# Ledger of designs, part 108: peptides against a protein of PDB entry 5T59

Target 1, 112 residues: chain A of PDB entry 5T59
Amino acid sequence: TTPTMQSTSLLTEHLGYPPISLVDDIINAVNEIMYKCTNAMEKYLMQRNIIGKKDFSDEIKIGTAKLESLLENSVDKNFDKLELYVLRNILSIPSDLLEENRFRLLHHEKLV
Target 2, 90 residues: chain B of PDB entry 5T59
Amino acid sequence: EHIRFQRLVQVCNKALEESIRKLQSWEKIHECFPNYGQTREGIENLTVCQQQVIKLWSNLSRVEFDAIFHERSIEEKLNQLDDLINKARS

## One batch from the design tools (peptide; made by RFdiffusion4, then SolubleMPNN)

Design b2_p21_2_s2 (from b2_p21_2 with E1S E5K Q18L E21K)
Fold by OpenDDE base, seed 4:
Structure b2_p21_2_s2 (fold): chain B 112 residues (1-112), chain C 90 residues (1-90), chain A 21 residues (1-21)
Amino acid sequence: as target 1 above (112 residues)
Amino acid sequence: as target 2 above (90 residues)
Amino acid sequence: SEEEKELEEEWEELEEELEEK
């Protein structure tokens, strides 16, 4: 159920931008947020790296990196699902409106 | 009647929730800091850190996604799309 | 809710689809 070129064109005209642009904005935002979170975690723990005269700096760096990788993988997978869902179920035009007669009506409504 | 924007919000929340799920696991956190987490003070620090990260994740995503939705006027556009579809089917 | 269930079902379907690719 891949979006057609026709639906993409109609939606682009309606939105003022291609549907994929919204998804790109969302993905870019979550990636930025992800690294802000992991950076905050590392900084917080590095300020608390010494316990009982033991320095855990190396363990903290490695551990935070592992969590970052875990989060990266999860973000990638889940937002790939989001992209498909949005393009198929939200930013989509039903097939009955893509017929020639319905297509003209939709286009007319936009122009009027 | 208007369903598309609601679905957008729901799927965004779903993706965010599923993405952070593993960080909500104390076991996963502890596994990454096996020696640090064996100390009382370390456990306390990790606990606070975990909570703060989850809150930061939630707050930042809400602010940023709302900004995107506003800039793209997506609620209005999706409502209009719903209306157009419903009108065409009537 | 029913809407949540529908989303979950679609989500699982997408997961399966992506795993096959």
Scores: peptide ipSAE 0.462, ipTM 0.937, DockQ to the pose 0.942
Fold by OpenDDE base, seed 3:
Structure b2_p21_2_s2 (fold): chain B 112 residues (1-112), chain C 90 residues (1-90), chain A 21 residues (1-21)
Amino acid sequence: as target 1 above (112 residues)
Amino acid sequence: as target 2 above (90 residues)
Amino acid sequence: SEEEKELEEEWEELEEELEEK
């Protein structure tokens, strides 16, 4: 389920930033890492593109592109799962604490 | 008592592991380089490349995620959240 | 571990949920 505005507000106040910001940082990081990995792979193989008398540059480029796409799809799917998990199970406030009295207590403790 | 940060680390590791799983398959790698991989030298290059990529993936993710967690003070904040929840339920 | 198993179960559930969307 989608987090409530109340939950988001409380967590934002607690964290100092919206909960989604953490997830965004993580996703941005892994995307950067992903392309660094694929780029490194391509460069490594392109420096070794000639074997015997045959130039495999085209095959290397195509192959690395395929692997990049494969990794992109996997990253996308798995970190979508991560996002949902984090927002639901980690950066969440139990419903009982979202009740009026509990809500007041959280605010009170924050202010005092 | 404190469980949220542990869960965060676990789910991050899970996502990372599952994301790289296909690249850990030699068969998948070889399929992308069918002719290159038919040569001895090609196989050697691909083997090294595969290992390097996996290591790079692991190392970079560790460093970057730890940096994020630190910058966001997420362990402390999650521990505090756990404490608040536990206190409210007491 | 038990924790890993629990995570895996939830992970699979999330996978199913996302596939439906």
Scores: peptide ipSAE 0.465, ipTM 0.938, DockQ to the pose 0.826
Fold by OpenDDE base, seed 1:
Structure b2_p21_2_s2 (fold): chain B 112 residues (1-112), chain C 90 residues (1-90), chain A 21 residues (1-21)
Amino acid sequence: as target 1 above (112 residues)
Amino acid sequence: as target 2 above (90 residues)
Amino acid sequence: SEEEKELEEEWEELEEELEEK
């Protein structure tokens, strides 16, 4: 389920940054990588756009654009799943630690 | 005992793998270049391109994600979190 | 592995959840 404000606060204190910041870093990185890959693909093929007497530049541009869109959609969907998984299953505080006495213990550990 | 960081690595790999899956299909690549791929030289170029992109995807993601994990000290933090949870349950 | 299968199952559940949204 959705993380609580209390969980977010505890994790932020523990991590030194909000949990979502890690996810943002990951997503930003993969987006950058994605466009580096598609750009490399386009440039590689555009350097090899003429075969025989035929110029395939237009086909290459269209084709690489299609693949870019395909990759964008896939990245978007899969890293949305990743975000939910990370926030729910990795960067999460079990309910038994969210009780008042346990919550105080975690704060105490930080102060000691 | 320490499980969260392993899960993080696993889910990152899963997302990366699923994201690149369709680009690993030769058929999917070829259909985007129907005429270019009808030439011998075109097929060769597409083959090399496909392989290079997949390798680039894998290598860059590994380097960048490891850098993020290091900068965020996430392995240490997740291990500590596991320890705290286990301690609280003992 | 068993862990991989568990992740796959959870991944599929997330997929279903996101598709419904």
Scores: peptide ipSAE 0.462, ipTM 0.937, DockQ to the pose 0.843
Fold by OpenDDE base, seed 5:
Structure b2_p21_2_s2 (fold): chain B 112 residues (1-112), chain C 90 residues (1-90), chain A 21 residues (1-21)
Amino acid sequence: as target 1 above (112 residues)
Amino acid sequence: as target 2 above (90 residues)
Amino acid sequence: SEEEKELEEEWEELEEELEEK
C-alpha cells in the first residue's frame, strides 16, 4: 500500500526526481485546467446574462459556483485514486527486485 | 513488453473522464440554472456552454499532460524500468 | 479491451478503499 524507502530511493535515482513529483505535476495541472473551464463558462454566460430584459447575472454566478464545487469534488476523488494507482502499479519496484542481489543488479545496470 | 507508460496514459484518461462525467449530464447543468434554463435562449446558451467546456477540458488536459510527460521524460524512464525488470526476471 | 477491464477492476478497488477511509 505504501512504497518503501528503498523503492522510493531507487525510483528517485532512476527518474531523477521523486515519484510523487510526477503526481504533483499532474494534480496541479488538472486543478489549473478546472478553474480555466469554470471561468470560461462564467464569462460565456455573463456575456449572455440578459434575456427579455431580465438580468440573470446573480443566478449565473451562483450556478457556475455550484458547478465548480461539483467539479472540485470529483477531481479530488478521482485524482486521489490516480495517485494511489500510479504509486502502486506504475512507479513501483517488484519485491523480488528489492532483494539484496537484485538491488545490486539494478544499480549495476544504472552505472554501466 | 512495455506496459507502464501505457497504464499511465490510461489511468490519466480514466481520472479525467470520471471527473468530467457529471458535467456531461444536461439535467445537472439545468439544475444549476433553474430560471435561466426556463427560457429558450437560456437553454441554447447552456447547451453551447456545456459542449465548449467539455471540449476545453479535453484539449487543455491533452496539451498539459503531454507537456508534463515530456518534461519528466516519463515514457523513456518507464520503458527502461520495464526493461530492467524483465531482464532481472529472465 | 482486456487491459481496460483490468484497469476498471483496479479502479473500483481503489474507490472502495478510499470510501472506507
Scores: peptide ipSAE 0.462, ipTM 0.937, DockQ to the pose 0.938

Design b2_p21_2_s3 (from b2_p21_2, 6 letters changed)
Fold by OpenDDE base, seed 4:
Structure b2_p21_2_s3 (fold): chain B 112 residues (1-112), chain C 90 residues (1-90), chain A 21 residues (1-21)
Amino acid sequence: as target 1 above (112 residues)
Amino acid sequence: as target 2 above (90 residues)
Amino acid sequence: SEEEEELDKEWEELEEELEKK
């Protein structure tokens, strides 16, 4: 179920920011972390690229790129799930509170 | 009574855990370095690297997500939301 | 825990939903 405009408005007023903003912060953070991790991995292995007089630099670069792609895909999928879950189950207003009288209550509480 | 923030933390952990799961697979790691991983030293290096990345992932995510939650005052806001809902239903 | 199991179930449901789209 997609959040309604009404619920979004109410939550925005309550939070002081749109619900999606929190999700965006989380996703942006994990993306940054992801690239820090993959970069660290590449650097670590690149410092250890010579084994038995053989240079594995090319393989390391390709391999780390593959892992990065793998992680990117996984992050995208899982945090898409997270986004849906958060917006549906956490940052949501129950339908019974979206009725006229309940709506007034939520709005009134903010003003009082 | 207050359940939403707990759920937020849980789902964040779930997403983080599932995201890193494939990197926790030695097979997946080794597949990316087929020749490098056939050497003793290569295996050792990959093993250490794998462990370090997983730890880095966990540590950075904890710090960053906590910072976000604090900056957004999300625990307080979600608790208030729970209270409002409970009040309305009482 | 029971809560974790519930989350896991919902997680799988979300996965199915996203895969269908």
Scores: peptide ipSAE 0.517, ipTM 0.943, DockQ to the pose 0.831
Fold by OpenDDE base, seed 1:
Structure b2_p21_2_s3 (fold): chain B 112 residues (1-112), chain C 90 residues (1-90), chain A 21 residues (1-21)
Amino acid sequence: as target 1 above (112 residues)
Amino acid sequence: as target 2 above (90 residues)
Amino acid sequence: SEEEEELDKEWEELEEELEKK
């Protein structure tokens, strides 16, 4: 299920930043890496675009664009799953600790 | 006992692995370059390119994700969270 | 491993959930 405001507040206090910030860092990083990879692929092939007196530049551009789109779609889908998994199963507080007494305990321990 | 950070690493690896899966298919690569891939040199270039991209993907992701985890002190924080949860349940 | 299989199962469940949205 979706994390509660209470759990988000507690985790933010514990982490020193909102849980979503970690996910954002991960997603931003993979997006940067993705385009570095696709750019490297295009550059590598474009440096080798002439074979047997034939220029394959157009085919290379189209082909690399297709692969980029494929990778973009896959990254989007898989890291959406990652986001849900992280927020639900990793950066989460069990319901038994969200009870009033347990909530106070966690807050108190932070202050002590 | 400490499980959350391990899960984080696992799910990151899972997402990265599944994301690059299509590029690991030679058939998928070749179909994007139908004429280029009909030449000997083209096949060689595509083979090297595919391997290098996959390696680059893996290496960059490892370095960048480790940097994020360090900057966010996430292993320590998740271990502390596990300890707090276990303590509360005892 | 057992842990990997469990993650795979959860991953598939997330996929199904996201596909329905």
Scores: peptide ipSAE 0.523, ipTM 0.943, DockQ to the pose 0.827
Fold by OpenDDE base, seed 3:
Structure b2_p21_2_s3 (fold): chain B 112 residues (1-112), chain C 90 residues (1-90), chain A 21 residues (1-21)
Amino acid sequence: as target 1 above (112 residues)
Amino acid sequence: as target 2 above (90 residues)
Amino acid sequence: SEEEEELDKEWEELEEELEKK
């Protein structure tokens, strides 16, 4: 389920930023890392593209691209799961605390 | 008592681990380089490359995620959240 | 670990959920 507006507001106030911002940071980071990895792989192999008088440059480029695609798909799927998990189980406020009285208490404690 | 930050670390590790799993398969790597991998030298290069990529993945993710967690003060904030929740329930 | 197993279960559930979307 999607977090409530109240939950988001409370967490935003508590964190100093919207909960989704943390997830965005994580996802952006892993994407950057992913391309650094694939780029490094391509560069490494391209420096070793000739074996036995045969040039494997084309195969290397294609192969690296395939691996990149595989990794992209995997990252996308797994970090979508991460996003849901984080927002549901970590950056969440239990429903019992979203009741009016407890809601006010949380605000009060934050303000005091 | 404090559980949320631990969970965050765990789920991050899980996502990272599952994401790189296919690259940990030599068979998958070799399939992408069928002719290159038929040469001795090619196999050696691919082996080193695979290891380097996995290490790079692990190292960079650790550094970057820790930086994010620090910049966002997420451990402290999550601990505080746990405390608030526990206090409210008491 | 027990915690890891629990996470694994939830992970699979999330996978199923996302596949349906």
Scores: peptide ipSAE 0.521, ipTM 0.943, DockQ to the pose 0.820
Fold by OpenDDE base, seed 5:
Structure b2_p21_2_s3 (fold): chain B 112 residues (1-112), chain C 90 residues (1-90), chain A 21 residues (1-21)
Amino acid sequence: as target 1 above (112 residues)
Amino acid sequence: as target 2 above (90 residues)
Amino acid sequence: SEEEEELDKEWEELEEELEKK
C-alpha cells in the first residue's frame, strides 16, 4: 500500500532524506551500470567483428541493441518491484506506531 | 532483531539477479547473433563476452550499491528504526 | 532459506500487482 504523509515525514526526519531518494539512487545506479555493460559488450565484439572474410559489424550492432532492450525491460520491471517492496516493507512504519500517541513517542525518542 | 537492512540487501540482490537472468541464457545471446554465432570464433567470442558482462554486472552493482548504502548511512538508520519500533512495542 | 522463500512470494505478488497497473 501507499505510504502515508506521516510515515514519509517521520522517515525523512529519521533518515535525513526522503525514503524515495534511496530508491532513486539505486535505480540511477543500475541504469548506469546497465549501459556500461552493453557498451562494453559492443566494444568487445566490434574489436572482433571480422571472421574470415566476412564483416559482422552490422549484425553486432543490431544484436547488442537487442540485448540492451531486453536488459532495459527486465531492469525496469524488476526495479519497479524493488521500489514497491522497499517502500512497503523496509522504509515503513507500522500502523500501530502511526497513531497520535505513538507518533509523539517516536519523535521524542529521536530528540532524547 | 535487526531485519530491515538484511531485507534491503536481499531485495537488491533479487532485483539484480532477476534482471540479468535472461542474459545468462546462451540461447538468447545466440539468437541476437545468428550468423556470427554460426562460426567457431564467433561462438568463442560470444561466450567470453557473456561471461565478462555478467561479471561486470555483478562487480559494478556491488561497488555502486555499497557506496550508496554508505553515503546514505542506511544500515545504521535501519537498525535504529528497528530499535525504535521494538522499543515502542515493549 | 525461509527468508528467501518469503521474498520470492512477495516478489510474485508484486509482479501480479504491477501487471494490473
Scores: peptide ipSAE 0.527, ipTM 0.944, DockQ to the pose 0.836

Design b2_p21_2_s4 (from b2_p21_2, 10 letters changed)
Fold by OpenDDE base, seed 5:
Structure b2_p21_2_s4 (fold): chain B 112 residues (1-112), chain C 90 residues (1-90), chain A 21 residues (1-21)
Amino acid sequence: as target 1 above (112 residues)
Amino acid sequence: as target 2 above (90 residues)
Amino acid sequence: SEEDKKLDEEWEKLEKELEKK
């Protein structure tokens, strides 16, 4: 389920940034890493594109593109899971502390 | 006592591990290069390439994620959150 | 580890949930 507005506000105050910002950083980073990996693979193989008298450049380009697509799909699925897990289980406030009295206590402890 | 940051590290590792799992399959790699992989030199090149990509994936993710965690002070913030919750329940 | 097992279980649950969406 989606976190409450109250929970998001409290966590934003505590963290100094919205909880989703951390997830965004992680996802942006892994996407960058993903393309660096596939690019490195293509470059490595393209430096070795000639075997005997045959040029495998076209096959290498197509093959690396297929692997990139495979990795993209996997990253998308797994980091969607990560996002839900983080927002539900890590960057979350227990419901019993979202009551009025507990809410005040959380603010009080932060300020003291 | 402090559990949230540990969970964050665990789930990040899980997502990274599961994401790269298909590239760890030699069969899947070979299928993408059907003719290239029928040559001895091609097999050797693909083998080295596969290993290097996996290492690069691991190294870059470690460096980048550690940087994010540091910039966001997430370990400290999550520990504080654990402490606040535990104190409120005591 | 026991913690890893718990994470795996939750991971599978999330997978099922996302497949339905």
Scores: peptide ipSAE 0.580, ipTM 0.948, DockQ to the pose 0.829
Fold by OpenDDE base, seed 3:
Parts: structure tokens; sequence; C-alpha cells
Structure b2_p21_2_s4 (fold): chain B 112 residues (1-112), chain C 90 residues (1-90), chain A 21 residues (1-21)
């Protein structure tokens, strides 16, 4: 279930930023890390591209690209799950507290 | 009593672990370098590379995620949220 | 850990949900 506008507003007020912003930060970070890792791998192997009389540069480039693709797909899938989990189970307000009377109380407490 | 931040850490770790799982497979790594990996030196290089990448993944993620959590004050905010919810239910 | 187990279970559910989308 998608978070309600009411819960989003309350959480935004509480956090000082929209809940999704946290998730975005996390996802952006892992993407950056991912490419740093794959780049490091390629660089490391390219410095060791010649074994004996054979140059494996092409194979290394293709291989690292394949691994990058695999990692990208995995990151995408797993952090989509993370996003849903966070928004549903962590950055959420129980429905019983979203009633009008309790909504006002929470809002009032933040303002006072 | 405070559970949300713990869950956040847990789910982040879960996502990170599952994401890197395929790279932890030597077989999958080797498959990407079929000829290179048939040489002794190639195997050695791939082994070191694999280990370094996994280590880099773990270290960078820890540092970056902790920084995010700090910048967003998320532990404090989630604890406060837990408290507010508990108070409202009392 | 029981908590980890619960997370794993929910993780699988999320996976199934996302596969349908």
Amino acid sequence: as target 1 above (112 residues)
Amino acid sequence: as target 2 above (90 residues)
Amino acid sequence: SEEDKKLDEEWEKLEKELEKK
C-alpha cells in the first residue's frame, strides 16, 4: 500500500524532508559505490592484461562490463525492495494514528 | 521500544548483501573471463580482484550509509517517531 | 536471528510483489 498524503506530510514535517529523500540518498550512494567497484575491477585487471604472450584486454573489458551489468541488475532489484520496505515499515505512521483527532494531536505537538 | 532505526540498518544490510551475492560466486566471475581464467596468473589476479571489490563494496557502503544517516539525523528522528507512536497509543 | 528471519520472509514477499509489476 502506498503511503497516504497525510502520513507523508506528517513525516515530512517531522523529518524536515520527505521520506522518499532518504531512500533517494541511499540509492544514489549505492549506485556510486557500484560504479566505483566495477571501475576498480577493470583498472586492476587492465594493469594485468598481458599473460605470457597473450593480451587479454578485450576479454577483460567485456568481462568487466558483464559483471557491471549483473551488479546493476541486482542493485536495482534489491534496492527496489528496500524502498518499499522502508516506506511501508519504517517511514510510516500507523493507520490508527491517522484519524482526525489523533492527526491533530500529532500536528499540535509538533507546533508547540 | 525503539525499533525503526534497527530495521533500517537491517534492511540496508540485506539489500547490500543480496546485491553483491553474485559477485561472491567464483564460478560467475570465472565465466566472465573464460580464457583469462584458464591461466594460473589469471586465476590469481581474478581472485585478488574479487576479494578487493567485495571489500571495497562493504567499506564504501558502510561509510556512505552512515554519513547519510547522520546527515539526515535518521536515528534520532526514528526514535522520536517510535516515542510519539507509543505515546499516542498510551 | 528471528528478526533476520522475519526480514527475509518479508523480503521474499516483496520480491514476488515486484515481479508482478
Scores: peptide ipSAE 0.577, ipTM 0.947, DockQ to the pose 0.820
Fold by OpenDDE base, seed 1:
Structure b2_p21_2_s4 (fold): chain B 112 residues (1-112), chain C 90 residues (1-90), chain A 21 residues (1-21)
Amino acid sequence: as target 1 above (112 residues)
Amino acid sequence: as target 2 above (90 residues)
Amino acid sequence: SEEDKKLDEEWEKLEKELEKK
């Protein structure tokens, strides 16, 4: 279930930023890390591309590209799950607190 | 009592672990380098490379995610959220 | 751990949900 506007507003006020901003930070970070890892792998192997008078540069480039794609797909799928989990189970307001009386209490607590 | 931040750390670790799982497979790595991996030296290089990448993945993720959590004050905010919810239900 | 098991179960549910989208 998608978070309500009311829930988002309350959480934004509480956090000082929209809940989705945290998820965006996490996703941006892992994407950066992902490409650092794949780049490091390619560079490491390309520095060791010649074995027994045979140049494996082409195979290394293709192989690292395949691994990059594999990692990209896995990151995409798993962090989509993470996004849903975080927004539903962590950065969420229970329905019983979204009632008018409870909503006022949360807002009041912020002001006091 | 305080559960949300623990869950956040847990799910982040889960996503990171599942994302790197394929690279932890030697068979999968070898399949990408079929001829290179048939040489002794190639196997050695791939082995070191695999280990280093996994370590880099883990270390960078820990550092970057901790930085995010700190910048967003998320542990404090989630603990406060837990407290507010518990208070409202008491 | 039991907590890890619960997360794993929820993770699988999310996977199924996303596969349908």
Scores: peptide ipSAE 0.579, ipTM 0.948, DockQ to the pose 0.816
Fold by OpenDDE base, seed 4:
Structure b2_p21_2_s4 (fold): chain B 112 residues (1-112), chain C 90 residues (1-90), chain A 21 residues (1-21)
Amino acid sequence: as target 1 above (112 residues)
Amino acid sequence: as target 2 above (90 residues)
Amino acid sequence: SEEDKKLDEEWEKLEKELEKK
């Protein structure tokens, strides 16, 4: 169920941009958000690094890094799924519309 | 008749939800701060931090994704695509 | 919802597919 070149071309013409561009925007956004979240977490905890007489700065840095890695891995995996889903099920043209007659129809609609 | 944009929103939410799921686990959070989390204050701080991060994740993603969808006019384009498909099948 | 269930099923399928790659 891999998108065809024909499908990509038609969708690109329809959208005004390649379908993958939307996915790229989404992925780039979530990556940015991810690091903002982890940075915020680290900063929050680092402002609260002293409890009693003990300094937990090192543990906080290490712990936050671990969580960041965990989140990174999860984001990568889940948004890989998203990419496939979007390209296959949302930004896709049914096979019946890729036939010659249907293809002409799509072109006609765009030109009109 | 228009279903694709709804699916887009749905799958985006799914990906976001599943991505943050592990951070929603207190156990996993605590494991990253084993000594810090043994203190009362540490637990409190981690609890607040966890909640704030999850909230920030949700809020930022909503704003950013909506902006993307708007800039790409994706709802309109997907609706048009649905219409074209439906028309072709009629 | 039923739609959510369908998505979940597809999600699992995608997961399996990606794991095999």
Scores: peptide ipSAE 0.576, ipTM 0.947, DockQ to the pose 0.823

